# Peptides against a protein of PDB entry 7RZF, part 352

Target 1, 358 residues: chain A of PDB entry 7RZF
Amino acid sequence: PFQEEHLKQLYKIVPIKDIRNLYVTFPIPDLQKYYKSNPGHYLGHLIGHEGPGSLLSELKSKGWVNTLVGGQKEGARGFMFFIINVDLTEEGLLHVEDIILHMFQYIQKLRAEGPQEWVFQECKDLNAVAFRFKDKERPRGYTSKIAGILHYYPLEEVLTAEYLLEEFRPDLIEMVLDKLRPENVRVAIVSKSFEGKTDRTEEWYGTQYKQEAIPDEVIKKWQNADLNGKFKLPTKNEFIPTNFEILPLEKEATPYPALIKDTAMSKLWFKQDDKFFLPKACLNFEFFSPFAYVDPLHCNMAYLYLELLKDSLNEYAYAAELAGLSYDLQNTIYGMYLSVKGYNDKQPILLKKIIEKM
Target 2, 358 residues: chain A of PDB entry 7RZF as posed
Amino acid sequence: PFQEEHLKQLYKIVPIKDIRNLYVTFPIPDLQKYYKSNPGHYLGHLIGHEGPGSLLSELKSKGWVNTLVGGQKEGARGFMFFIINVDLTEEGLLHVEDIILHMFQYIQKLRAEGPQEWVFQELKDLNAVAFRFKDKERPRGYTSKIAGILHYYPLEEVLTAEYLLEEFRPDLIEMVLDKLRPENVRVAIVSKSFEGKTDRTEEWYGTQYKQEAIPDEVIKKWQNADLNGKFKLPTKNEFIPTNFEILPLEKEATPYPALIKDTAMSKLWFKQDDKFFLPKANLNFEFFSPFAYVDPLHSNMAYLYLELLKDSLNEYAYAAELAGLSYDLQNTIYGMYLSVKGYNDKQPILLKKIIEKM

## One batch from the design tools (peptide; made by RFdiffusion4, then SolubleMPNN)

Design b2_p30_7_s4 (from b2_p30_7, 15 letters changed)
Fold by OpenDDE base, seed 5:
Structure b2_p30_7_s4 (fold): chain B 358 residues (1-358), chain A 30 residues (1-30)
Amino acid sequence: as target 1 above (358 residues)
Amino acid sequence: LEDLLKITYYEASFTSAEDYRIEPITFKIE
């Protein structure tokens, strides 16, 4: 366990690759025994959320951060870490203190709202889907992984323990949130800009770094993080599939897409899956417009339209992705291409959202 | 488009999506 001397530390690390990363790390108790509730996953889901009102959305709007990951990480026996990792822009590297302030503002928002059972339920459902439809892993890697986790879980639960949430434990969520405080922080900034400014070398990898104490004034600023009105909890994810029924193969199933609808305005081809038998679908739409490529002006207008459409759909993109849905929009010389892929159950909802924005 | 979408939704429920290199079962709406 880190002693007080190891807390409130800033590490400036020189990477081998040209990367800019910020790691905000909090020592937390060992949560392994709470795998059925997985409070760290709950917090990671919210802190790492990419939707409107999320931490990432705000930091990205400032131009400081490109990506954000939040979650628990294993430490040595008896303790874990909660880590918020962000990919920094060049500008973000200059605003690390402010970035961390925003992190604490978001954490404060989570404290103020308290644990949400519906969020836990979404995590549970998402993990259940992930478990049920888990891709085949390489046997060697999978067996090695299972062998490793046998030390942590009962044999009967070893396959499910990492995925299946069973218990909503708001007390444990609050307990972890209570550890996500400035007085418990370890900060690492990874940037080539620290080259030649380091005074230590890590023993194992030879990584050059500098360690500094975070000033008390900075810690106090973070401790006094107010509620930022831009931060909001995510809305319910409407795209989480609940129906996984696979329809039987039609007797007249064709090996190739069959034309099932032919009208003056539309043609529809359909191919039933005869190979994978998954509750997933691929929907591809090609829209034709005589104006799409008639002249340079119309071409540019069509391009701008699609960019605006993509931007307007950004609010759904992350929620859809979490639920195993994706969409793609592309300009074509004839008009526009739309693709919707993933679990079939909620594809209609996503497609409706797309069309409503069109 | 809405009517086309309703029809496409009912029929699309039978096709499998991304994680397997499922050859995209292309529903081409022309």
Scores: peptide ipSAE 0.000, ipTM 0.340, DockQ to the pose 0.105; fails the geometry check
Fold by OpenDDE base, seed 4:
Structure b2_p30_7_s4 (fold): chain B 358 residues (1-358), chain A 30 residues (1-30)
Amino acid sequence: as target 1 above (358 residues)
Amino acid sequence: LEDLLKITYYEASFTSAEDYRIEPITFKIE
């Protein structure tokens, strides 16, 4: 485990690629034996959430961060890490201290709310869906992965252990949250802006870096992180599929889309899946307007309308994606195109929300 | 991430003399 001298350290790292990344790392106990509860996954889900009131939403609103990932990482025997990683904008690189303050404000919010069983249940359900419908991996990569994880899991569970959550352990969630403190932090900033400002070279890869102690005043600022009213727990994900029933193939199923509705205002084609037999559907809508591309003004108005519509749907985009749903909105020369894809069970809910915004 | 992980690995190995495999389970809950 890291000694006290290894904590509260800042690393400035020069990348080979033109990237700007921030890594906020916390040493945590070895949680491998708790794989059935996976408290690190629970925390990673919330910290890495992209919905309204999330850490990422606030950091994006300030123009400091593009992407955020949170989760546990395997260490050597006897310890692990919890890591929050963000992709920094140029402006975000100047506000790293404030970004980390927001991280601690969000963590403080998680402490104040306490462990939520419904969040665990959503993680469990999402992982179960992911396992059930897992695509075939490359045999060599899969075999190597399985061989690696055989060291950590019983043979009977090795195929499922990474996906199946079984036990809600609020005590373990609180234990990990207690390790996510400023006094236990290691910070790494990756940017080409540190070129020529480093004094060390990593032995294995020749990476140039500088190590500095984080000032006590900065640690104190993070320790005094208050509750930020902008941070909220996510709402329940209404898009998580629960019904996976596959309807029998119709006797008169055509190999091509059949016209099943023909009216003055609409035509509808339908094709039943006769190949994959998955509880998934693709809904495609083309809207025709004689005014969409009449002139440059109407074209720009149609574009602006679609951008506003997309913006109004952002609150659902992440939750839908997590649940294996996606939507696409595009301008066409005739009007607008809408596509909804993924698990069919909750597609009507997403479609309704899209239509209501429209 | 790999480079940072390597530095973190190097420091972890320096402190424990054991090969620490730090795989970030990056829960990108996308």
Scores: peptide ipSAE 0.000, ipTM 0.317, DockQ to the pose 0.019; fails the geometry check
Fold by OpenDDE base, seed 3:
Structure b2_p30_7_s4 (fold): chain B 358 residues (1-358), chain A 30 residues (1-30)
Amino acid sequence: as target 1 above (358 residues)
Amino acid sequence: LEDLLKITYYEASFTSAEDYRIEPITFKIE
């Protein structure tokens, strides 16, 4: 385990690739025995959330961060890490201290709100869906993976342990949150901008780096992180499927899409799945407008309209993606194309939201 | 449309079930 001298350290690392990353790492206890509650997954879900009021949403609005991942990582025997990893913009590289302050403000918000059972239930439901509809893996790779995890889980649970949540443990969530403190932080900044400014070389890969103690004043600044009113818990995910019924194949099912509706304003083709037998659907819509491509002005207006529409739907995109729904919007020479794909149960909800924003 | 959405639908352009793979968000950082 890391001793006190290993905490509150900053590592400036020179990458081989032109990347800018920030790793904020917290040593945490070994949570392997708590796989049924998985408090690290709960915290990773919230810290890594991309919806309105999320950490990423705020950092992205400032132009400092492109992507954010939060979660637990296995360490050596007897301890783990919780890591918040962000992809930094060039501007974000100049604001690392403030980025980390925002991380601690979000963590403080999580402490203030306390553990939410409904959030745990959503994680449970999402993981159950992922398990139930998991794609077939290559047998050799799958067998090797299972053999590896047999060291961690009972034989009876080895297939389910990574997915199926069973117990809401607010005490364990709070315990992990108590480890996400400035006094327990290790920071790594990865950027080519540190080239020629390093004084150490890593033994295994020859990575050049500089190690520095984080100043006490900076630690105190992070310790005094207050509640930022821009941070909010996510809203409930309305896109999580609950009905997985597969309708029987119709006796007269056509091998190709059949025209099932023909009106002056619309044509609808339908093909029932006769191959995959999944509770999923693909919806494709082509909208035609005589004005879409009439002149350069209308073309640009149609483009702008679509960009504004995408922006207005961004609040749903992440929640839909988590629930196994996706949509695509594209300009065409005739108008607009819309695609909605994924689990069929909540597709009407997503489609309705798209149409309401149009 | 709502009734149609309850029916499993696939386009002929999809060749395998892998085309419908949605990668789960992993909470373990490798």
Scores: peptide ipSAE 0.000, ipTM 0.316, DockQ to the pose 0.127; fails the geometry check
Fold by OpenDDE base, seed 2:
Structure b2_p30_7_s4 (fold): chain B 358 residues (1-358), chain A 30 residues (1-30)
Amino acid sequence: as target 1 above (358 residues)
Amino acid sequence: LEDLLKITYYEASFTSAEDYRIEPITFKIE
């Protein structure tokens, strides 16, 4: 385990590729025995969230970060790490201290709100869906994976232990949150801008780096991170499927889409799944307007309309994706195309949201 | 636009399953 001398350290690392990354790492206890509650997954879900009021949303709005991942990493026996990793913009590389301040502000928000059972339930439900409908793995790879995890889980649970959450443990969530403090931080910045400014070389791969102590004044700034009113917990994900019923194949099911509605204003074609037998659907809509492509002005207006519509739907995009739903909007020479794909149960909810924003 | 809706295709099928879980983070420097 790391001693105090290993904490509050900054590593400047020279990559081979032209990448800019920030790793904010916290030593944490070994959480393997708590796999049924998985407090690291709970925190990773929130810290890594991409919705409104998330850490990533704020950092993107400032132009400092492109992507963010939060989660646990295996360490040596008896300890793990919690890591927040971000892809930095060129501007973000200049604002690393402020980025980390925002991380601690978000963590402080999580402390203030406390553990939420509904968030745990969403994680549980999402993982259960993932387990139930996971793709078949390659036998050799799967066998090797199972053989590896047999060291960690009972034989009866080895197939489910990585997916199925069973216990809400707010005490463990708080315990991990208590480790996510500036006094327990290790920071690594990866950038080619450190080339020629390093004094150490990693033994195994020859990676050039510099190690420095983080100044006490900077640690104190992060310790005094206040609540930022821009940070909010995510809203409940209304797109998580709960009904997985597969309807029987109709006796008159056609191998091709059949016209089931024909009106002056709309036509509807339907094809039932006869191949996959999954609780999923694809909805494809084409909207026709005689004005969509009549002149350059109308064409540009139709384009702007679609961009504004996409922007207005951005609040649902991440939640839909997590729930196994996707949508696509495109301009056509005749109007607009809309596609909704994924689990069929909550597609009507997503479709309604899209139509309400139109 | 709602009144100008033409539904051209409805398929109750999907070609792939999506998996969601928080994966362990690997330190990447290359």
Scores: peptide ipSAE 0.006, ipTM 0.336, DockQ to the pose 0.137

